Peptides against a protein of PDB entry 8OXM. Designs and how they scored, part 3

Target 1, 371 residues: chain A of PDB entry 8OXM
Amino acid sequence: FKAEFRLAGGVNLPKIIDCVGSDGKERRQLVKGRDDLRQDAVMQQVFQMCNTLLQRNTETRKRKLTICTYKVVPLSQRSGVLEWCTGTVPIGEFLVNNEDGAHKRYRPNDFSAFQCQKKMMEVQKKSFEEKYEVFMDVCQNFQPVFRYFCMEKFLDPAIWFEKRLAYTRSVATSSIVGYILGLGDRHVQNILINEQSAELVHIDLGVAFEQGKILPTPETVPFRLTRDIVDGMGITGVEGVFRRCCEKTMEVMRNSQETLLTIVEVLLYDPLFDWTMNPLKALYLQQRPEDETELHPTLNADDQECKRNLSDIDQSFNKVAERVLMRLQEKLKGVEEGTVLSVGGQVNLLIQQAIDPKNLSRLFPGWKAWV

## One batch from the design tools (peptide; aimed at target 1 L215 G366 K368)

Design b1_p8_5_s2 (made by RFdiffusion4, then SolubleMPNN; from b1_p8_5 with P1M I6V)
Fold by OpenDDE base, seed 4:
Structure b1_p8_5_s2 (fold): chain B 371 residues (1-371), chain A 8 residues (1-8)
Amino acid sequence: as target 1 above (371 residues)
Amino acid sequence: MTLPPVFD
């Protein structure tokens, strides 16, 4: 290890350290304290398994469909080491940075990110109709700019085209696998983009198995497919490459049902893996200032000395695990709203749900659904 | 210049 470290910012003040391996290669690492990295480590393992399934299928392998993964090494219930995602930037930093964000650079006459957030926060406790009207006003005055990411980073037209395809494939793969695992919508700081590959890296996987639906402001989308996410795909948007890559990913997931169920079952019943949404964690996820790139600490239930009888906790946990497994089985069968859908029908429904401005207007303003 | 086939 080098003698010097940097701080990554935030309340938990994670330490950026540089390590020279026995191979002579320098590797940057993030050391977190006051955070439970076990859920991230587990989700990275599930992503590696999904990647293995995608590589076995000829159609997904030809398309290079993969989820970007990083190494996580939990050291304790409140500390660990992360691989530093070198050459990545949060999409939120690129899009809505207060100094030099792409919205400010390309749309200087649009609403500022702060004005959009303020307008949506003012209606947060209002009707769904009032939220929708204000969301549409925000969307009209805050136009997508994420197309400029690939245009800025890739000046050669052939490279630009290849990287835009890599981006679109990465969004499709992560969206479908994210839906199957119930990751839902993602904060704009918890989606990194690689400046060399244009692939997405999802970080802070502390919400999984549809636990986003039990937040104080429930999640209403199957995955993040906001206007800027779509704008990065270019002129075809969600049609063509994105849709086909979603369908091919969903085909592989559905054809791997038994494997995926077995894996998730083992994880849901692992006594070392708390995936359940604690009320304090739920409040923390939707009350923090959004500009902190902080991995939300898995607030271990242990800080609540509420002597609930161990027997009632176990029975409640098992019933939640069973419901998650049943819902996962439904997704893998193509059962949506009590109807069995084809792969194309299911993917179409999910895309429509994810882009619906009525669903987007109901999200927590903190997740910036207008971005 | 023939655009390369979009292998989608």
Scores: peptide ipSAE 0.021, ipTM 0.430, DockQ to the pose 0.014
OpenDDE base, seeds 1, 2, 3, 5: peptide ipSAE 0.006, 0.000, 0.000, 0.000; ipTM 0.472, 0.390, 0.394, 0.392; seed 1 fails the geometry check

Design b1_p8_5_s3 (made by RFdiffusion4, then SolubleMPNN; from b1_p8_5 with P1Y I6V)
Fold by OpenDDE base, seed 3:
Structure b1_p8_5_s3 (fold): chain B 371 residues (1-371), chain A 8 residues (1-8)
Amino acid sequence: as target 1 above (371 residues)
Amino acid sequence: YTLPPVFD
């Protein structure tokens, strides 16, 4: 290991360490503290299994359909080491977080990211109708710019076209795999883009198995397919390559039902894997700026010795696990809202749900559904 | 929101 470390940005100030391997190659690693990496490690194993299924199928292998994975080594319930995804940036950093964000550079007369967030926070406690109207006003005055990512990074037209295709395939694969696993909290910081491959890396996998639906503001979309995500695909948007890659991914997932159910069943009943949403986690994920003042640091996470009366909680947990497995089985059969759909019908429904401004307007403002 | 490691 090198003697020096860097701080990664963020609330938990993770430490970047460089190690030199016996091969003489430098490898960056991230050391997280105060974060449970066990769920990330488990979800990475499930993604590796999904990738194995996608590589076995000729149609998905020819399309190079894969979900990007990273190495996770949990060290404790609150610490671990992550593989450093060198050459990745959060999509939110490129789009909106920096003073030189792509929205400010390409759309200087649009609303600022701060103005958009403020407008959506002002209506957070309002009706769905008022949220929809303000969301439509925000969207009209905040136009997508993510097409410029590939244009800035890939100046050669043939490379640009190949990378835009790689991006579109990565969005399709991760969207369908993420939907099957019920992956939530897909805000613009939890999705990285690789600056060399144009592929997405999904991180912070702490909301899975549709636990995003039990947040104080429920998640209303199956995956992130916002206007900037679509703009990165170019002129065809969700049609053509994206739709076909979703259908081929969904076909492989549905044809692998028994394998996926068996894996998820083992994970749901693993006593070391707490995938359930708790009130403190829910509060931390959807914390309001107004609520920061009263959170005295005295909630020592050691007071999670709420001695869960083991018997009644085990029965409640088992009933939640069974419901998750039943819903996973429904998805893998193409059962949506009590109707059996074809692969094309199911993928179409999911795309329509993900792009619907009514669903997007209902999301927590911190999710930034206008980006 | 645990900011993902900003991969600098």
Scores: peptide ipSAE 0.006, ipTM 0.435, DockQ to the pose 0.107
OpenDDE base, seeds 1, 2, 4, 5: peptide ipSAE 0.006, 0.000, 0.005, 0.005; ipTM 0.467, 0.413, 0.448, 0.427; seed 4 fails the geometry check

Design b1_p8_5_s4 (made by RFdiffusion4, then SolubleMPNN; from b1_p8_5, 3 letters changed)
Fold by OpenDDE base, seed 4:
Structure b1_p8_5_s4 (fold): chain B 371 residues (1-371), chain A 8 residues (1-8)
Amino acid sequence: as target 1 above (371 residues)
Amino acid sequence: ASLPPVFD
């Protein structure tokens, strides 16, 4: 271990530590504390299984459809070691960094990221109609710029084209796998982009199995497909490569129903895997920037020993787990809102839900649905 | 995304 550490951005001040392996190779590691990395580790295992399924299918293998994974070693319920995604940047840092973000560089006359956030926070408690109107005003005055990521990083036109395709395939695979696992919308700091591959790495997988729908501000999208996410695909947007890669990923997921159900069932009933949304976690995920100063999370370990009657917890837990499994089975059958859809119909519905400004305007303003 | 808990 080197004596120097860097702070990674984000909520748990994860320490980036450079480690020399027994093989003499330097490896950057992220040490998180006060965070349950078991959920991240479990989700990485599920992603590896999804990748195995995607590699078995000829059409997904030819397209190199993979969800990027990182190594997680949980050390305790509140600590672990992550493989740090070296050569990655949070998309939020590239897009909306206060000093030199791509929006400020390419669109200096647009609203600042702070002005957009302020406008959406002012309407947070208002009607859906008022949220929609303000969201449309924000979107009109905050135009997408994520196309410039590949243009800045890849100067050769042939490389640029291949990297834009790699990005589009990565978004498609992560969107469909994320929908199947119920990861929902992803905060822009929890999506990393690899500066060499243009592939996305999803980090901090603390919301899974549609638990984002039970947040104080429920999520309204199946995955993050905001305007900048789409702009990174280039002129084709959600059409052509993205749609076809979503369809081929969904086809593999639906054809792997038994495997996916069996795996998720084992995980849902693992007593070491707390995937359920608790009120403290919900508050933490949707805390206001102003409320961050006073709430020292005195997450006293002892308040989790609210011995709610083991029987009533167990029955309530089992009913939630059964509901998650039933909903997963529905997704894998193509059942949406009581209707059985084809792969193309299901993917189309999910894309439309994810890009709908009415759904995006209802999201928690802290997740920046205008980016 | 909320800001980091300080480690003591």
Scores: peptide ipSAE 0.005, ipTM 0.447, DockQ to the pose 0.091
OpenDDE base, seeds 1, 2, 3, 5: peptide ipSAE 0.008, 0.000, 0.000, 0.000; ipTM 0.516, 0.417, 0.414, 0.428; seed 1 fails the geometry check

Design b1_p8_6 (made by RFdiffusion4)
Pose (drawn by RFdiffusion4):
Structure b1_p8_6 (pose): chain A 334 residues (1-279, 317-371), chain P 8 residues (1-8)
Amino acid sequence: FKAEFRLAGGVNLPKIIDCVGSDGKERRQLVKGRDDLRQDAVMQQVFQMCNTLLQRNTETRKRKLTICTYKVVPLSQRSGVLEWCTGTVPIGEFLVNNEDGAHKRYRPNDFSAFQCQKKMMEVQKKSFEEKYEVFMDVCQNFQPVFRYFCMEKFLDPAIWFEKRLAYTRSVATSSIVGYILGLGDRHVQNILINEQSAELVHIDLGVAFEQGKILPTPETVPFRLTRDIVDGMGITGVEGVFRRCCEKTMEVMRNSQETLLTIVEVLLYDPLFDWTMNPFNKVAERVLMRLQEKLKGVEEGTVLSVGGQVNLLIQQAIDPKNLSRLFPGWKAWV
Amino acid sequence: PVQPPIFD
């Protein structure tokens, strides 16, 4: 074990350690004290199940739809450890870096990130109209730059297109799975982009199962589909590869709702922390019902096709009205 | 739960 450890930041102060194995290769681990990783363990298990189901289905096997997973090992009710992701860079560090940010490098005339953060801080005390107007003004003077990422990393057109296609597929699959699982904490620091495979990886998974509505600022989107992601998917935008991949993933999930419910039914017997406190779990049953409704496409008794559900999700995600009410720190304009 | 800061 290495004698030194680093802090990853945050109120809980997670610890980063390095271990040298028998082969001598250093491996980085993240021990997360005062937090419960059992929910993250369930998330990783359902991620692996979805990846296996996508691999089994011939329609998705050809499209090579995969979910990037990292091992999470719970150690106690209030602690655990997880595998650190190597060879990845944060999206916000690439895009909105103060020093060498992509938006500053490409579009110096556009508004800086500090100006947008100041405007968002000044407008949180305003009403809906002023928030919508400021958001539209910010979007008018802040064009997406993320499309140049592979252009700056993959000079060969074949490799560039391969990486772009893999990025689009990974974004579609991660977005579908996050909507199904109700993942809400999807700001720039929770998503890591690989420098080689260009596949997005979700690292935080801190809050899910429709927890953003519980937060003071509700999460009005099911997944992150901001202007930067859409521009980086290509000229075609959401239409094309993203829509088809979303439909295929939704079909696979509708075909495998039995396996998904079997995986998620680990609750109601060993409830995790932050639940059933302050004296057939209530919130566990509620989230199971909500997941079942999402999977069956019933909701309030209405039937919805896979294509219609995908179109509705795209409309909700790209709607500026929903983006205006989001938390300023979520970086909806970014 | 803690939300992300507005400033970086």

Design b1_p8_6_s1 (made by RFdiffusion4, then SolubleMPNN; from b1_p8_6, 3 letters changed)
Fold by OpenDDE base, seed 4:
Structure b1_p8_6_s1 (fold): chain B 371 residues (1-371), chain A 8 residues (1-8)
Amino acid sequence: as target 1 above (371 residues)
Amino acid sequence: AVLPPVFD
């Protein structure tokens, strides 16, 4: 290990360390503290399994449909080591960085990212109609710019086109697998883009199995398919490559139903894998800037009195796990809203749900659905 | 030069 470290920023102040392997190669590692990396590690294993299924199918293999994975080594319930995603940038940093974000550079007369967030926070407690109207005003005055990522990074037109296809395929694969696993929407800082491959890396996998639907502001989209995400695909948007890659990914997932159900069942009943949403995690994920007041959770260990009978906790847990498995089975059968859909019908429904401004306007403003 | 059909 080198004696020097860097901070990656953020609330937990993760440390970037350089290590020399036994092979003499330098590798960057991210050391997270105050975070349980077990869920990330489990989800990376599930992604590796999904990648194996996608590589077995000729059509998905030809399209190189994969979810980018990284190594996670949990060290404790509150610490671990991650492979540092070198040559990646958060989509949110590229798009809405305060100093040099792409929105500010390419659209200097549009609303600032701060103005958009403020407008959506002001209506957070309002009706769905008021949220929709303000979201449409924000969207009109905050036009997508993510097309410029590939244009800035890939100056050769042939390389640019290939990388835009790689991006589109990465979004499609991660969207469909993310839907199957119930990852929901993703904060723009938790989606990294590789500056060389144009592929996405999803980090911080703390919401899975549709647990985003039980947040204080429930998720209303199956995956993140916001205007900037679509703009990165180029002029065809969700049509053509994206749709076909979604359909081929969904076909592989549906044809792998037994394998997926068996693996997810084992994970849901693993006593070492806490996938359930708890109130503290829900608060952390949807913190309001105003709520940064002195809720020091004095987790006084002395609330021993919520010995809710172990039996009632186990029965409640089992009912949640059963419901998650039933919903996963429905997704893998193409059952949406009580109707059996074809792969194309199911993918179409999911795309329409993900791009619907009415669904996007109801998302938590902290996740920036206008980006 | 006709760009080859991108077999998607």
Scores: peptide ipSAE 0.014, ipTM 0.451, DockQ to the pose 0.014
OpenDDE base, seeds 1, 2, 3, 5: peptide ipSAE 0.007, 0.006, 0.000, 0.000; ipTM 0.552, 0.433, 0.414, 0.421

Design b1_p8_6_s2 (made by RFdiffusion4, then SolubleMPNN; from b1_p8_6, 4 letters changed)
Fold by OpenDDE base, seed 1:
Structure b1_p8_6_s2 (fold): chain B 371 residues (1-371), chain A 8 residues (1-8)
Amino acid sequence: as target 1 above (371 residues)
Amino acid sequence: ATLPPVFD
């Protein structure tokens, strides 16, 4: 380890450290403090298993369908080391950085990211109709620009085309596996894009197994497929390559039902793995910028053991775990809303749900569904 | 690359 560290920013002030391996190679690592990395580590193991399944299938292997993974080493319940995603940028940083973001550069006459957020925050407690109307006004005045990522990074037309396909395949694979694992909508900062491969890296996997549906503002989409995410695919949008890669990923997941159920069952009943949504975590994930100043000191409230009878906690936990397993089994059978769908029917339903402006308008405004 | 803030 080098004696020097860099701050990565954020509230927890994570430290970027340079490590010299036994092979003499320097590797960047991130030391995250005051955060439980166990869920991230577990989800990376599940992604590695999904990648193994995708590599065994000839159709998905030929398409190079993979989820990008990073190494996570939990050191304690509140600290760990993760591999720094070197050569990645958050899609939110590329799109909506206040100084040099792609929206400001390519669409200088559109609403600012701040104006969009303000408009959507003003209607947060309003009807679904009012949210939809304001979301459509925001969308009209904040046009997609993510096509420019590949155009800026890949000047050669053949490379540009290959990288746009790699992006589209990465979105498809992560969307379907993310749906199966119940990752839900992913904030624009928690999706990194690799500047060399155009592949996505999903980080901060603290919401899994559809726990986003029990947030104060419940998720309404199966995965993030917002207008900029679609714009990065180019002129075909969700049609052609994206749809076919979703279908081929879903085929592999459904054909691997027993393996996926067994893995998730072991994880759900691991006493060291708390995947359940607690009220404090739910408040933190949907905190308002105005509420930031007061709640930070009280989140260090020790878990006062609300000695709810251990029996009632265990029974409630088991019933949640059983419901998660049942819903996972339904997804892997293609059961949606009590109907058994074909792979193509299921993928079509998920795509339609993910791109529906009515669903997007109902998301938590902090997650920027207009980006 | 800043780590994404853990959502504030």
Scores: peptide ipSAE 0.007, ipTM 0.501, DockQ to the pose 0.113
OpenDDE base, seeds 2, 3, 4, 5: peptide ipSAE 0.000, 0.000, 0.015, 0.000; ipTM 0.402, 0.406, 0.455, 0.418; seed 4 fails the geometry check

Design b1_p8_7 (made by RFdiffusion4)
Pose (drawn by RFdiffusion4):
Structure b1_p8_7 (pose): chain A 334 residues (1-279, 317-371), chain P 8 residues (1-8)
Amino acid sequence: FKAEFRLAGGVNLPKIIDCVGSDGKERRQLVKGRDDLRQDAVMQQVFQMCNTLLQRNTETRKRKLTICTYKVVPLSQRSGVLEWCTGTVPIGEFLVNNEDGAHKRYRPNDFSAFQCQKKMMEVQKKSFEEKYEVFMDVCQNFQPVFRYFCMEKFLDPAIWFEKRLAYTRSVATSSIVGYILGLGDRHVQNILINEQSAELVHIDLGVAFEQGKILPTPETVPFRLTRDIVDGMGITGVEGVFRRCCEKTMEVMRNSQETLLTIVEVLLYDPLFDWTMNPFNKVAERVLMRLQEKLKGVEEGTVLSVGGQVNLLIQQAIDPKNLSRLFPGWKAWV
Amino acid sequence: FSQPPIFS
């Protein structure tokens, strides 16, 4: 074990440690004290199940739809450990870096990130109209730059297109799974992009199962489909590879709702922390019902096809009205 | 629960 440890930031102050194994290769682990990783363990287990189901299905096997997973080992009710992701860089560190940000490097005339943050802070005390107007003004003077990422990393057109296609597929699959699981904490620091495979990885998973509505600022989108992600998917945007991959993933999930419910039914017997406090779990049953409704496409008794559900999700995600009400720190314009 | 800071 290494004698030094680093802080990853945050109120809980997670600890980062390095361990040297028998082969001598250093491996980085993240011990998260005062936090419950049992929910993250369930998230990783359902991620692995979805990846296996996508691999089993011939339609998705050809498309090589995979979910990037990292091992999470719970150690107690209020602590645990997880595998650190290596070879990845934060999206916000690449895009909106103060020093060498992509938006500053490519579009110096556009508004800086500090100006946008100041405007968002000044407008949170305003009404809906002023928030919508400021958001539209900010979007008018802030063009997406993320499309140049692979252009700056993969000079060979074949490798560049391969990486772009893998990025698009990974974004579609991660967005579908996050909508199904109700993942809401999807700001720039919770998503890491690989420098080689160019596949997005979700690292935080701190809040899910429709927890953004509980927060003071509700989460009006099911997944992150901002202008930068759409521009980085290519000229075709959401239409094309993203829509088809979303449809395929939704079909696979509809075919495997039995396995998904079997995986998620680990609750109601060993409830995790933050629940059943302050004296057939109530919120566990509620989230199971919500997940079942999402999987069956019933909602309030209405039937919805896979294509219609995908189109509705795209419309909700790219709607500026929903993006205006989001938390300013979520970086909806980014 | 917590949310990310507005300023970075």

Design b1_p8_7_s1 (made by RFdiffusion4, then SolubleMPNN; from b1_p8_7, 5 letters changed)
Fold by OpenDDE base, seed 4:
Structure b1_p8_7_s1 (fold): chain B 371 residues (1-371), chain A 8 residues (1-8)
Amino acid sequence: as target 1 above (371 residues)
Amino acid sequence: LTLPPVFT
């Protein structure tokens, strides 16, 4: 280990350390404290399995369909070490950085990212109709710019085209795998883009197995397919390469049903892996600026009366796990809303759900569905 | 490279 460390931003102030391996190679690592990395580690293992399935199929292998993974080593229930995703930037940093974000650079007369967020927060407690109207006004005055990522990073036209295809394939693979695993919508800071490969790296996998649907503002999309995500694909948008890569990924997932069910079942019943959404985690993920009032957690430890019988907790957990497994089985059979769909029909439904401005307008404003 | 604020 080098004697020097850097602080990474954020509430938990993770430490960036440089390590020299026994191979003489320097490796940057992130030491995270006050966070449980077990879910991230488990989800990385599931992604590695999905990648193995995708590499076995000729059609997905030829398309190089992979979900990007990183190393996670949990050290305790509240600490661990992550591989530093060197040469990546958050899509949110590129798009909506306050100083030099692509929206400000390319669309200086559009609404600021702050104005968009403010408008959507003002209607957060309003009707779905009012949310939709304001979302459409925000979208009209905040036009997508993510096409400029590849244009800035890849000046050669042939390289630019190949990197745009790599991006589109990465979005397709992560969207379908993310849907199967119930990752839902992803905050723009929890999606990294590799500046050399144009592939996405999904970080902080703290919401899985459709637990985003039980948040105070439930998720309404199967994955993030917002206007900037689509703009990065270029002129064809969700058509052509993206759709075909989604269909080929879904085909492999559905044909691997038994393997996927077996591994997810083992994970759901692992007593060391808490994937369930707790109220504190739900509040944390969807904190409102108005709720920064002094909820000093008076952890008055003295509510001894929540001796909910260990039996009732266990029965409630098992019922949630069973529902997750049943829903996973439905997804892998192509059962959507009680109807069995073909791979193309299922992928089409998911794309339509993900791009529907009515669904997007209902998302938590903190997740910036207009980006 | 600043970490993204992981929305923890």
Scores: peptide ipSAE 0.006, ipTM 0.503, DockQ to the pose 0.091
OpenDDE base, seeds 1, 2, 3, 5: peptide ipSAE 0.007, 0.005, 0.000, 0.005; ipTM 0.512, 0.442, 0.409, 0.412; seed 1 fails the geometry check

Design b1_p8_7_s2 (made by RFdiffusion4, then SolubleMPNN; from b1_p8_7, 5 letters changed; failed a check: a repeat of another design)
Amino acid sequence: LTLPPVFD

Design b1_p8_7_s3 (made by RFdiffusion4, then SolubleMPNN; from b1_p8_7, 4 letters changed)
Fold by OpenDDE base, seed 1:
Order: sequence, then C-alpha cells, then structure tokens
Structure b1_p8_7_s3 (fold): chain B 371 residues (1-371), chain A 8 residues (1-8)
Amino acid sequence: as target 1 above (371 residues)
Amino acid sequence: LTLPPVFS
C-alpha cells in the first residue's frame, strides 16, 4: 500500500488508495467506510455465474456477451475495499455535467439538465397524465446525445463501429441479467462506461430482487433503456443487435433456470445477507434535494430493537423470499402477467415496457428518466 | 438525492 490516499468525494468520504501487488503492479482500490458492501459482493458473484453461463453457450460466447464485474472485498458490515473501475466514467457525468456535459456541448439551445429536473420535480406529486405531458415537453426540448460518446472516443470508423457494437451488447446483457435479478431502473451515476471498451459497469447494487417496486415512487421499467441509452446504439436503436443480444441472453438465462434458482435461493436465505428494503434505505434512495440540509441520516439507526416478535419478522422475511423466488421462476419460464411468452415475446415486452414514455414519466425524477 | 455512486 502507498502511504497516500485521495478522496473520491461524497458523504462517506471514500478513500482511493494505490496498492503495489506482490507482482509489482500498481492497482487502485477504493476503501469505502460506513457502507455495507455485502450486497455488491453478492451481486458480483451472481454476475460472475451469469458470465460463466454466457461463456459456455456458443451463441452468447460468439457475441462476447458479458456483464462487467469489479472486485469487492467486504471487510466488515460497514466497510470494504472495491476495485477502482479504472478508465470508466459515469454516463451521467458524460451526459449532464454542468460544465462540459454532452447535452450542453451538442445541444446548447435545449433545456439544461437543471431545467428538466425542476420541471419533473414540480409534477412529482401530480397525476400520471400531468407527469406524462411534462415528460414529453422535457423530452422534446432535451434531445439525446449519447451517440457522441463513441464518436469522441473512437475516431477510426472501424474501431467506432466495433465499440458501438460492444456498447450495444453490454446494454443488452446487463439489461436482461438485471431484469432477471430485479435490479430495475439504474441511476445515471450508477452506470459507468469504460472509455476503452465502451462496455457498461453497473455499480451500487443496493436495489435488487424488484425492491425498486416498493420504493415511495415505485419503478415502472424492467431496466434502464432511456433515450440516451438507446442513442448510444446508433441509428437502429433497440432493433437488430440489441434485440438479438437480449434474446440470446434470455435464452441462456431461461435454459439455466435450475442453476439460477439454486444460487438465488442460497443468497435469499443467507442470514448474513440482508437484501430487503428497509424504510430508511428507501428514504435515502429517493431523498429530495430540498431535504438534504437537515437529514444527515446519522445512520445511527441504532437498531432500536423493535422487538417485533422474532417469529413475525422471520415469517414476513420468508414470505418475501418465497415471493422473490416465485417471481424469479416466472421470469425464467417466460411468465409475464400470467401468460407464458416465447423468448422473443418476453424480450419484446420488456423492451416496450422500458422505452414506454408513460412508464418513464412515472419514475422518480431524481433518477432522470429523460437522460 | 440520487444514491451517491459506489465511488462518490
């Protein structure tokens, strides 16, 4: 370890440390304090298993379908070491940075990211109709620009084309794996893009197993497939490469049902792994910018033992775990809304749900569904 | 507040 560290920012003041391995190689690591990294570590293990399944299948292996993973080493219930995702940038940083973001650079006459957020926050407590109308106005005046990521980073046309395909494959693989695991919509800061590979890295996996549906503003999409995410695929959008890669990923997941169910069952019943959504976590996830000033959650939630009878907590937990396993089994059978779908039918339904402006307009405004 | 990314 080097004696020096850098701060990454944020409330928890994570420390970037440089480590020299026994191999003499320097490696950046993030030391995170006051945070439970167990869920991230567990999700990375599941992603590694999904990658193993995808590499065993000839069709997904030929397409190089993988979900990007990073190393997580939990040190305690409130601390751990993360592999630094070197050469990655948050898609939100590239798109909507206030100084040099791609929207400001390529669309200077569009609404600012702040104007879009303000308009959507004003209607947050309004009807679905009012949310949809304002979302459509925001979308009309905030046009997608994520196509420029590959154009800026990859000047050679052959490399540009290859990297745009790598991006599209990465979105497809992560979308389907994310749907199976119930990751739901992903905040633009929790999706990193690798500046060399154009592949996505999903971070902060604290919402899984459809727990996003029980948030104060429930999720309405199976995964993030917003207009900028689609624009990065180029002129074909969700058609062609993306759809085919989703179908091939879903085929492998459905054909691996027993393996995936067994893994998730072990994880859901692990007494060391709390994946359930608690009210404080739900509030933190969807906190308003205006509420920032007073609620420093001293997550001195001392577990005041609400001595709810241990029996009632265990019965409630088991019923939630059983429901998650049943829903996972349905997804892996292609059961959607009580109907058994083909892989193509299921993937089509998921894509339509994810791109529907009515679903996007209902998302929590903090997650920027217009980006 | 958006969740601060794992790195923020």
Scores: peptide ipSAE 0.007, ipTM 0.525, DockQ to the pose 0.139
OpenDDE base, seeds 2, 3, 4, 5: peptide ipSAE 0.000, 0.000, 0.008, 0.000; ipTM 0.432, 0.415, 0.485, 0.437; seed 4 fails the geometry check

